# Peptides against a protein of PDB entry 2V3S, part 61

Target 1, 95 residues: chain A of PDB entry 2V3S
Amino acid sequence: PISLVLRLRNSKKELNDIRFEFTPGRDTAEGVSQELISAGLVDGRDLVIVAANLQKIVEEPQSNRSVTFKLASGVEGSDIPDDGKLIGFAQLSIS

## One batch from the design tools (peptide; made by RFdiffusion4, then SolubleMPNN)

Design b2_p20_5_s1 (from b2_p20_5, 14 letters changed)
Fold by OpenDDE base, seed 3:
Structure b2_p20_5_s1 (fold): chain B 95 residues (1-95), chain A 20 residues (1-20)
Amino acid sequence: as target 1 above (95 residues)
Amino acid sequence: RERRRELLKEQRKKFGSHQR
């Protein structure tokens, strides 16, 4: 399986690394993204963008070591989005 | 799948919910 880390901020604006595995041929990007949402770790509005980037990284894990993407849930937030600080952004990476 | 859900639940307890 592919060991992944989802780095994003919680409700206290603390940066956390969420660890999970993905097995090609058994798991789907959308399915795993839904599990992240059901666990309360990802906002439901971010299903599409998380699934898309998860698919991207698992397709070519050797080439795509990390991907950073804008969260839909971050657009309506009070803080200015910043990919460097992962404000309104999240990052998926190979562990 | 069940193992992943358990691990995610554990991390949810540790880190809290997503940012709103």
Scores: peptide ipSAE 0.746, ipTM 0.948, DockQ to the pose 0.841
Fold by OpenDDE base, seed 2:
Parts: sequence; C-alpha cells; structure tokens
Structure b2_p20_5_s1 (fold): chain B 95 residues (1-95), chain A 20 residues (1-20)
Amino acid sequence: as target 1 above (95 residues)
Amino acid sequence: RERRRELLKEQRKKFGSHQR
C-alpha cells in the first residue's frame, strides 16, 4: 500500500497531517475521498478536487511526491487563499 | 477499508472537523 499524508487546516485553522493508506487495484481515488469526507476530515464540496489530486499522486507516487491544490470550500471563506500557508489549499504527499 | 476508517476516526477525534 501507498502511505499518504493529507495536510490541511481544521475548523480552528490549525494545520494537521491526516495519514491514510491507498492500495492500487483495490482502492479508488473517489472511494477513499468519500471516506475522508465521511470521517469529517474533508468538506463534501471538495470531493472532485481531492479525488483528482489523489488519483494524480497514486498513479505515479515516485514522480509526484507532493501535490498542492485549491479547495472549493476555501473560496467562500473570509481568509484570502494562500498555497504557501495552505489557506484555502490542501497538500497531498507520500509519507 | 475498515482499518482506514478506524484510523481516520481516531484522527478526527484528535484534530477536529474540517475547516468551513
């Protein structure tokens, strides 16, 4: 299995590393993204973007060690999106 | 899937819900 880390901010705007595994051929990017949403760790509005980037990183994990992407849920927030600070952005990386 | 769901649940308790 591929060990992954999803770095994103919680409701208190604290940056956290969410750890999970992905097994190619058994898991799907959309399926695992749904589990992250069901766990309350990812906003449901971010299903598409999380699944797309999860697919990208697991198809070539040695080449795509880290991917940062804009969250749909972050657009309506009061804070200005910033990829460097992961405000309105999240980061997937290989553990 | 069960193991992953359990680990995600533990992390949800530790870190809280997603930012909204």
Scores: peptide ipSAE 0.747, ipTM 0.949, DockQ to the pose 0.840
Fold by OpenDDE base, seed 5:
Structure b2_p20_5_s1 (fold): chain B 95 residues (1-95), chain A 20 residues (1-20)
Amino acid sequence: as target 1 above (95 residues)
Amino acid sequence: RERRRELLKEQRKKFGSHQR
């Protein structure tokens, strides 16, 4: 299995590292993304972008060690998106 | 899947939800 970390901010704007495993051939990017949403850790509006980037990192984990992407849930918020501060952005990385 | 679900639930308790 691939050990992954999803770094993103919670409702208190605190940056947290969410840890989970992904097993190629058993798990799907969309399926695991839905589990993150069901757990209340990811906004449902971000299903597509999280799944797309999760697929990217797990298909070649030795080459794609980290990916940072813009969240759909962060676009209409009051805070200005900032990839450096992970405001309106999230980051997936290999643990 | 259930193993991952439980681990995610524990982290939800620790870090809170994406929204209040």
Scores: peptide ipSAE 0.746, ipTM 0.947, DockQ to the pose 0.789
Fold by OpenDDE base, seed 1:
Structure b2_p20_5_s1 (fold): chain B 95 residues (1-95), chain A 20 residues (1-20)
Amino acid sequence: as target 1 above (95 residues)
Amino acid sequence: RERRRELLKEQRKKFGSHQR
């Protein structure tokens, strides 16, 4: 399986690394993204963008070591989105 | 899937819910 880390901020604006595994041929990007949402770790509005970027990293994990993407849930927040600070952004990387 | 669910649940307890 592929060991992944999802770096994003919680409700207290603290940056955390969420670790999980992805097994090609058994798991789907959308399915695992739904599990992240069901766990309360990802906002439901971010299903599409998380699934898309998860698919991107698992299809070529050797070349796509890290991807940073804008969250749909972050657009409606009070803080201005910033990819460098991961405000309104999240990052997926190979562990 | 069950193992991943348990791991995510554990991390939810540790880190809290997503930012809104």
Scores: peptide ipSAE 0.747, ipTM 0.948, DockQ to the pose 0.871

Design b2_p20_5_s2 (from b2_p20_5, 11 letters changed)
Fold by OpenDDE base, seed 2:
Structure b2_p20_5_s2 (fold): chain B 95 residues (1-95), chain A 20 residues (1-20)
Amino acid sequence: as target 1 above (95 residues)
Amino acid sequence: SEERRQQLLAQREKFGSHQR
């Protein structure tokens, strides 16, 4: 299995590393993304973008060691999205 | 999977819910 880390901010705007495994052929990007949402770790509005980037990293983990992407849930609000600070962005990486 | 679900819920308990 592929050991992954989803780095994103919680409701207190604290940056956390969410760890999970992905097994190609058994898991699907959308399915695992739905599990992240069901656990309350990812906003449901971010299903599409999380699934897309999870698919990207697991299809070629040797080439895609880390991917950073803009969250749909972060486009509105008082904070300006910032990929460097992961404000309105999340990051998937190989553990 | 159930295993992953439990692992994620444990982290939810630790880190809290997603940013709104």
Scores: peptide ipSAE 0.775, ipTM 0.953, DockQ to the pose 0.863
Fold by OpenDDE base, seed 3:
Structure b2_p20_5_s2 (fold): chain B 95 residues (1-95), chain A 20 residues (1-20)
Amino acid sequence: as target 1 above (95 residues)
Amino acid sequence: SEERRQQLLAQREKFGSHQR
């Protein structure tokens, strides 16, 4: 399986690394993304963007070691989005 | 995946939810 890390901020604005595995041929990007949402770790509004980037990293993990993407849930927040600080952004990477 | 679900819930308890 592929060991992944999803780095994003919680409700207290703390940056955390969420670790999980992905098995090609058994798991789907949309399915695992829904599990992240069901666990309360990802906002439901971010299903599409998380699934798209998860698919990108697992299809070519040797080439795509890290992807950073804008969250839909962060667009209307009080803080100005910043990819460097992962404000309104999240990052997926190979562990 | 039930195993993944339990692993994610453990991290939810550790780090908190995405929203208050």
Scores: peptide ipSAE 0.774, ipTM 0.951, DockQ to the pose 0.781
Fold by OpenDDE base, seed 5:
Structure b2_p20_5_s2 (fold): chain B 95 residues (1-95), chain A 20 residues (1-20)
Amino acid sequence: as target 1 above (95 residues)
Amino acid sequence: SEERRQQLLAQREKFGSHQR
């Protein structure tokens, strides 16, 4: 399996590394993204963007070692999105 | 995946949810 890290800020704006595995041929990007949402770790509004970027990283994990993407849930927030600080952004990377 | 679900819930307990 592929060991992944989702770096994302929680409700307290603390940056955390959420770890999970992905098995190609058994798991789907959308399915795992839904599990992240069901666990309360990802906002439901971010299903599409998380799934898209998860697919990107797992399709070629040796080439796509890290991807940073804008969250739909972050656009409506009070804080100005910032990819460098991962405000309104999240990052997926190969562990 | 039940295994992944448990792993994610453990991290939810540790890190908190995406919103309060």
Scores: peptide ipSAE 0.775, ipTM 0.951, DockQ to the pose 0.781
Fold by OpenDDE base, seed 4:
Structure b2_p20_5_s2 (fold): chain B 95 residues (1-95), chain A 20 residues (1-20)
Amino acid sequence: as target 1 above (95 residues)
Amino acid sequence: SEERRQQLLAQREKFGSHQR
């Protein structure tokens, strides 16, 4: 399995590393993304963008060691989005 | 995956929810 880390801020604006595994051929990007949402770790509005980037990293994990993407939920927040600070952005990386 | 579900829920308890 591929060991992944989803780095994103919680409701208290604290940056955390969420760890999970992905098994190609058994798991799907959309399925695992839904599990992250069901666990309360990802906003439901971010299903599409998380699934797309999860698919990107697992299809070529040797080349795509890290991907940073804008969250749909982040644009409605009080803070200005910033990819460097992961404000309104999240990052997936190979552990 | 039940294993992944439990792992994710444990991390939700540790780091809190993304819900705003």
Scores: peptide ipSAE 0.775, ipTM 0.952, DockQ to the pose 0.856

Design b2_p20_5_s3 (from b2_p20_5, 15 letters changed)
Fold by OpenDDE base, seed 5:
Structure b2_p20_5_s3 (fold): chain B 95 residues (1-95), chain A 20 residues (1-20)
Amino acid sequence: as target 1 above (95 residues)
Amino acid sequence: SEERRKLLEEQRKKYGSHQR
């Protein structure tokens, strides 16, 4: 399986690394994204963007070592989105 | 999977829920 890390902020705006595995041929990007949402770690509004970027990583894990993307849930927040600080952004990377 | 579910739950307890 592919070992992955999702770096994103919690409700207290603390940055944390969430680890999980993905098995090609058994798992789907959308399915695993739904599990992250069901666990309360990802906002449901971010299903599409998380699944799209997870698919990008797992289809070419040797080439795509890290991807940073804008969260739909962060667009209308009080804090200005910032990819460098991962405010309104999240990052997926190969562990 | 059940294994992934448990691992995610463990991390949810440790780090808290997503930014809302």
Scores: peptide ipSAE 0.783, ipTM 0.956, DockQ to the pose 0.865
Fold by OpenDDE base, seed 1:
Formats: structure tokens, sequence, C-alpha cells
Structure b2_p20_5_s3 (fold): chain B 95 residues (1-95), chain A 20 residues (1-20)
């Protein structure tokens, strides 16, 4: 399995690393993304973007060591999106 | 999976829910 880390901010704006595994051929990007949402770790509005980027990193983990992407849930937030600070952005990386 | 679900729940309890 591929060991992954999803780095994103919680409701207190704290940056945390959420770890999980992905097994190609058994798991799907959308399925695992839905599990992240069900666990309360990802906003449901971010299903599409999380799934797309999860797919990207697991299809070629040797080449795609990290991907940073804009969250749909962050667009209408009080803070200005910033990919460097992961405000309104999240990051997936190979553990 | 159940294993992943439990791991994610553990981390949710530790770090809290997503940014709102």
Amino acid sequence: as target 1 above (95 residues)
Amino acid sequence: SEERRKLLEEQRKKYGSHQR
C-alpha cells in the first residue's frame, strides 16, 4: 500500500498531518476521499478536488511526491487563500 | 475499510474537524 499524508487545517486553523494508506486496485480515489469526508476531516464540498489530486499522486507515486491544491471550501472563507501557508489549500504527499 | 475508518476517526478525535 501507499502511505499518504493529507496536510490541512482544522476548524481552529491548526495545520495537521492526516495519515492514511491507499492500495491501488482495491481503493479508489473517490472512495477514500469520501472516507475522509465521513470522518469529518475534509469538507464535503472538497470531494472533487481531493479525489482528483489523490488520483494524481497514486497513479505515479514515484514522480508525484507531493501535490498542493485549492479547496472549494476555502474560497468563501474569512482568510485569503494562500498555497504557501495552506490557507484554503491542502497538500497530499507520499509518507 | 474498517482499519482506515478507525485510523481516520482517531485522528479526527485528536485534531478536530475540518476548517469551516
Scores: peptide ipSAE 0.782, ipTM 0.955, DockQ to the pose 0.840
Fold by OpenDDE base, seed 4:
Structure b2_p20_5_s3 (fold): chain B 95 residues (1-95), chain A 20 residues (1-20)
Amino acid sequence: as target 1 above (95 residues)
Amino acid sequence: SEERRKLLEEQRKKYGSHQR
């Protein structure tokens, strides 16, 4: 299995690393993304972008060690999006 | 996956949810 970390901010704007595994051939990017949403760790509006980037990182883990992407849920927030600070952005990386 | 579900739940309890 591939060990992954999803770095993103919670409702209190705290940056945290969420750990999970992905097994190619058994798991799907969309399925695991749904689990992240069901757990309350990812906003449901971000299903598409999380799934797309999860797919990208698991298809070539050696080439895609880290991917940073803009969250749909972050656009309507009060804070200005910033990829460097992961405000309105999240990051997936190989553990 | 029950294993992943439990791990994610543990982390949600520790770090909080994305939404209130």
Scores: peptide ipSAE 0.782, ipTM 0.954, DockQ to the pose 0.795
Fold by OpenDDE base, seed 3:
Structure b2_p20_5_s3 (fold): chain B 95 residues (1-95), chain A 20 residues (1-20)
Amino acid sequence: as target 1 above (95 residues)
Amino acid sequence: SEERRKLLEEQRKKYGSHQR
């Protein structure tokens, strides 16, 4: 399996690394993204963007070691989105 | 999977829910 880390901020704006595995041929990007949402770790509005980037990293994990992407849930927040600070952004990386 | 679900739940308890 592929060991992944999803780095994103919680409700207290603290940056945390969420670890999980992905097994090609058994798991789907959308299915695992739904599990992240069901666990309360990802906002439901971010299903599409998380699934798209998860698919990108698992299809070629040797080439795509890290991907940073804008969250739909972060657009209407009080803080201005910033990819460097991961405000309104999240990062997927190979562990 | 149940294994992944339990791991994610553990981390949710540790770090809290997503930012709204």
Scores: peptide ipSAE 0.782, ipTM 0.955, DockQ to the pose 0.848

Design b2_p20_5_s4 (from b2_p20_5, 14 letters changed)
Fold by OpenDDE base, seed 3:
Structure b2_p20_5_s4 (fold): chain B 95 residues (1-95), chain A 20 residues (1-20)
Amino acid sequence: as target 1 above (95 residues)
Amino acid sequence: REERRRRLRELRREFGSHQR
């Protein structure tokens, strides 16, 4: 399996690393993304963007060691989105 | 089903409700 880390800010705006595995041929990007949402770790509005970027990293894990993407849930927040600070952005990386 | 449940338990154990 592929060991992944999802880095994003919690409700206290603190950065946290969420570890999980992805098994090609058994897991799907959409399915795992839905599990992250079910666990309360990802906003439901971010299903599409998380699934798309999870698919991107697992299809070419040797080339895509890290992907950073804009969250739909972050656009309407009070803080200005910033990919460097992961404000309104999240990051997936290979562990 | 069990694999999904296992992943959910592991995710919730460490972080619970992350963004809520």
Scores: peptide ipSAE 0.286, ipTM 0.805, DockQ to the pose 0.496
Fold by OpenDDE base, seed 2:
Structure b2_p20_5_s4 (fold): chain B 95 residues (1-95), chain A 20 residues (1-20)
Amino acid sequence: as target 1 above (95 residues)
Amino acid sequence: REERRRRLRELRREFGSHQR
């Protein structure tokens, strides 16, 4: 399996690293993203972008060691989005 | 799916409600 880390800020704006595995041929990007949402770790509005970037990283994990992407849930927030600080952005990386 | 349930348990155990 591919060991992944999802880094994003919680409701208290604290950065957390969420570790999980992805097994190609058994897991799907859509399915795992839905599990992250079901666990309360990802906003439901971010399903599409999380799934797309999860797919990107798992299809070529040796080439795509890290992907940072803009969250749909972060756009309407009061904080200005910033990819460097992961404000309104999340990051997936290979553990 | 049992694998889904296991992953959910693990995710919730470590972080609980994250963005809610």
Scores: peptide ipSAE 0.296, ipTM 0.814, DockQ to the pose 0.500
Fold by OpenDDE base, seed 1:
Structure b2_p20_5_s4 (fold): chain B 95 residues (1-95), chain A 20 residues (1-20)
Amino acid sequence: as target 1 above (95 residues)
Amino acid sequence: REERRRRLRELRREFGSHQR
């Protein structure tokens, strides 16, 4: 399986690293993203963007070691989105 | 279905509620 880390800020604006595995041929990007949402780790509004970027990283893990993407849930927040600080952004990377 | 449940249990045990 592919060992992944999802880095994003929680409701207290603290950075957390969430570890999970993805098994090609068994898991789907959509399915795993739904599981992250069901666990309360990802906002439901971010299903599409998380699934798209998860698909990107698992299709070519050696080429796509890390992807940073803008969250739909972060657009209407009080803080200005910033990819460097992961404000309104999340990052997926190979562990 | 069991694999999904297992992942959910592991995710919740380690991190609990995050963005909710």
Scores: peptide ipSAE 0.287, ipTM 0.809, DockQ to the pose 0.483
Fold by OpenDDE base, seed 5:
Structure b2_p20_5_s4 (fold): chain B 95 residues (1-95), chain A 20 residues (1-20)
Amino acid sequence: as target 1 above (95 residues)
Amino acid sequence: REERRRRLRELRREFGSHQR
C-alpha cells in the first residue's frame, strides 16, 4: 500500500495532516475520496479535485511525491486562496 | 472497504471538531 498524507486546514484554519493508505488494485481514487468526505475530513464539494489529484499521485508515486490543488470549498471563504499557505488549497504527499 | 471506513471514522474522532 501507498502511505499518503492529506494536509488540509480545518474549520479553525489550522493545518492538519490526515494519514491514510491507498492500495492499488483494491482502492479507487474516487472511492477513497468519498470515504474522506464521509469521515468529515474533506468537504463534499471537493470530491472531483481530490479524486483527480489522488489519482495523479498514486498512479506514479515515485515521481509524484507531492501535489497541491485548489479546493472548490475554499473559493467562497473569507480568506484569499493561497497555495503557499494552503488557504483554499490542499496538499497530498507520499509519507 | 467497510474496515477502511471504520478507520476513517476513527481518524475523524481523533481530530474532533477541528475537521469539516
Scores: peptide ipSAE 0.307, ipTM 0.813, DockQ to the pose 0.561; fails the geometry check

Design b2_p20_6_s1 (from b2_p20_6, 8 letters changed)
Fold by OpenDDE base, seed 4:
Order: C-alpha cells, then structure tokens, then sequence
Structure b2_p20_6_s1 (fold): chain B 95 residues (1-95), chain A 20 residues (1-20)
C-alpha cells in the first residue's frame, strides 16, 4: 500500500496530519475522501479537490511526492489563502 | 480496508465511522 499524509488545518486553525494507507485496486480516491469527510477530518465541500489530488498522487507516487492544493472550503474564508502556511490549502505527501 | 491515523480525537472519529 501507499502510505500518505494529508496535512491541513483543523477548525481551530491548527496544522494537523492525517496518515493513511491507500491500496490501488482496492481503495478509490473518492471512497477514501468520503471516509475522511464522514469522520469529520475533511470538509465536505472539499470532496472533489481532495479526491482529485489523491488520485493524482496515487497514480504516480514516485513523481508526485507531494501535492499542495487549494481547498474549496478556504476560498470564502476570512483568512487570506497561503499555500506556504497551508491556509486555505492542504498538502498530500508520500510518507 | 482503509487505515488512517490522526490526532487522538481524529482517530477516534474515524474508527467510529468505520464501525457504523
């Protein structure tokens, strides 16, 4: 399986890591993303973007060691998006 | 099956979802 870390800020704006494994052929990007949302670990508005980037990283984990992407949930937030600080952004990386 | 590890509270929530 592919070991991944999803880093993003929680509701208290604290940077948190979510570590999980992804097994191609068994797991799906959509399914994993939905599970994370159901667990309250990812905002439901970010289903599409998380799934898309998860799919990207798992299809070529050697080339895509880390991907940082803008969250839909952060676009209309009060804080100015900042990919370096992961404000309005999340990061998926191979652990 | 998907395995995920987060903060203590996050991990508990994820486990609950899987159990449901």
Amino acid sequence: as target 1 above (95 residues)
Amino acid sequence: MIEAFTSEEGEKRLAAVRAA
Scores: peptide ipSAE 0.100, ipTM 0.673, DockQ to the pose 0.213
Fold by OpenDDE base, seed 5:
Structure b2_p20_6_s1 (fold): chain B 95 residues (1-95), chain A 20 residues (1-20)
Amino acid sequence: as target 1 above (95 residues)
Amino acid sequence: MIEAFTSEEGEKRLAAVRAA
């Protein structure tokens, strides 16, 4: 399995790492993303963008070691989006 | 299928959470 880390801010705006595994041939990007949402770890509005980037990283894990992407849930927030501080952004990387 | 788990630290199912 591929060991992954999803870094993003929680409801208190604290930066956290979420560790999980992905097994090619068994798991799907959308399926795992749905599980993350069901666990309350990802906002439901971010399903599409999380799944897309998860697919990108697992299809070529040696080439795509880290991806940072804008969250749909962060667009309408009061805080100004900032990819460096992961405000309105999340980062997915190979552990 | 993904195996679920929890912890006393308040970790959510299917994932481990730590401060970054």
Scores: peptide ipSAE 0.053, ipTM 0.645, DockQ to the pose 0.101
Fold by OpenDDE base, seed 3:
Structure b2_p20_6_s1 (fold): chain B 95 residues (1-95), chain A 20 residues (1-20)
Amino acid sequence: as target 1 above (95 residues)
Amino acid sequence: MIEAFTSEEGEKRLAAVRAA
């Protein structure tokens, strides 16, 4: 399986690392993303963008060691989005 | 079908989701 880390801010705006494994041929990007949402670890509004980037990284893990992407849930927040500080952004990487 | 954790509580949440 592919070992991954999803880094993003929680409801208290604290950075959290979510560590999980992805098994090609058994897991799907959307399925894993939905489980993360169901567990309260990812905002439901971010299903599409998380699934898309998870798909990207597992397709070519050697070429895509890390991807940073804008969250839909962060657009209407009080803080200005910042990819460097992961404000309104999340980072998915191979651990 | 995932194995994930952020904390003991987070791990428990994932297990509960899988069991539901």
Scores: peptide ipSAE 0.099, ipTM 0.677, DockQ to the pose 0.213
Fold by OpenDDE base, seed 2:
Structure b2_p20_6_s1 (fold): chain B 95 residues (1-95), chain A 20 residues (1-20)
Amino acid sequence: as target 1 above (95 residues)
Amino acid sequence: MIEAFTSEEGEKRLAAVRAA
């Protein structure tokens, strides 16, 4: 399995890491993303973008050691998005 | 199903989903 870390800020704006494994052929990007949402770890509005980037990293884990992407949930917030501080952005990386 | 590990807050959320 591929060991991954999803780094993003919680509702209190605290930066947190979510570590999980992905097994190609058994897991799907959308399925795992839905589980993260169901667990309250990812905003439901971010299903599409999380699934797309998860698919990207698991297809080429050796080439894509880390991917940072803009969250749909963050674009309408009061804070200006900042990829460096992961404000309105999340980061997926190989653990 | 996946196995995920997070901070205390995240772990509690995941546990709740598993129990549901």
Scores: peptide ipSAE 0.099, ipTM 0.662, DockQ to the pose 0.225

Design b2_p20_6_s2 (from b2_p20_6, 7 letters changed)
Fold by OpenDDE base, seed 2:
Structure b2_p20_6_s2 (fold): chain B 95 residues (1-95), chain A 20 residues (1-20)
Amino acid sequence: as target 1 above (95 residues)
Amino acid sequence: MIEEFTSEEGEERLAAVRAA
């Protein structure tokens, strides 16, 4: 399995790392993303973008060691999106 | 909905969801 970390800010705007495994052939990007949403770890509005980037990283783990993407849930926030600070952005990386 | 969690809590919640 591929060990991954999803880094994103919590309600206190503190960065949190969520570690999980992805097993190609068993797990699907959408499925795991939905689990993250169901667990309250990802906003439901971000299903598409999280799944897309999860798919990207798991299909080429060696070349995509880390991907940072804009969250749909972050565009309407009070803070200006910033990928460097992961404000309105999340990051997936290979552990 | 405002959710607060630590990395440990998040990992535990994810594990719980996957186990359910």
Scores: peptide ipSAE 0.037, ipTM 0.631, DockQ to the pose 0.757
Fold by OpenDDE base, seed 1:
Structure b2_p20_6_s2 (fold): chain B 95 residues (1-95), chain A 20 residues (1-20)
Amino acid sequence: as target 1 above (95 residues)
Amino acid sequence: MIEEFTSEEGEERLAAVRAA
């Protein structure tokens, strides 16, 4: 399986690394994203963008070692989005 | 100030969801 890390801020605005595995042929990007949401680790509004970027990284993990993307849940927040600080952004990377 | 940490709790919680 592919070992991944999802880095994003929790409800306390603290950066958290969430490690999980993705097995091609068994797992789907949308399925794993839904599981992350069900576990309370990802906002439900971010299903589409998380799934899209998860698919991107797992389809070619040697080329896509890390992807950073804008969260839908961060757009309406009080803080200005910042990809460098992962405010309103999340990062998926190969561990 | 940015507080950073790494936790395996997410993986365990994900596994629990899958097992349910």
Scores: peptide ipSAE 0.041, ipTM 0.615, DockQ to the pose 0.342
Fold by OpenDDE base, seed 4:
Structure b2_p20_6_s2 (fold): chain B 95 residues (1-95), chain A 20 residues (1-20)
Amino acid sequence: as target 1 above (95 residues)
Amino acid sequence: MIEEFTSEEGEERLAAVRAA
């Protein structure tokens, strides 16, 4: 399995690292993303973007060691999006 | 939009969601 970390801010704006595994051929990017949402760790509005980036990283984990992407849930927030501070952004990386 | 870099912020919390 591929060991991954999803880094993003929670509702308290605290930076969380979320560790999970992905097994190609058994897991799907959408399925795992839905599990993250069900666990309350990802906003439901971010299903598409998380799944898309998860798919990209698991396709070539050796080439895509880290990907940072803009969250749909952060677009209409009060804070200005900042990829460096992961405000309105999340980061997937290989553990 | 995809960019490849790491945040300067440190880890505040670690959570395990699931293992394969």
Scores: peptide ipSAE 0.032, ipTM 0.594, DockQ to the pose 0.077
Fold by OpenDDE base, seed 3:
Structure b2_p20_6_s2 (fold): chain B 95 residues (1-95), chain A 20 residues (1-20)
Amino acid sequence: as target 1 above (95 residues)
Amino acid sequence: MIEEFTSEEGEERLAAVRAA
């Protein structure tokens, strides 16, 4: 399995690292993303973007060691999006 | 059981969400 870390801010705007595994051939990017949402770790509005980037990283984990992407949930928030501070952005990486 | 761990204070604390 592929060991992954999702870094993003929680409801208190604190930066959290969330570790999970992805098994090619058994798991799907959308399925795992839905599990993260059901656990309250990812906003439901971010299903598409999280799944897309998860798919990207698991397709070529050798070349895609880390991806940072804009969250749909962060666009209309009170804070201005900033990829460097992961405000309105999340980071997915191979651990 | 889901535990919350922040990474801003320099400590590597990873919350395990899902094991394969």
Scores: peptide ipSAE 0.039, ipTM 0.644, DockQ to the pose 0.173

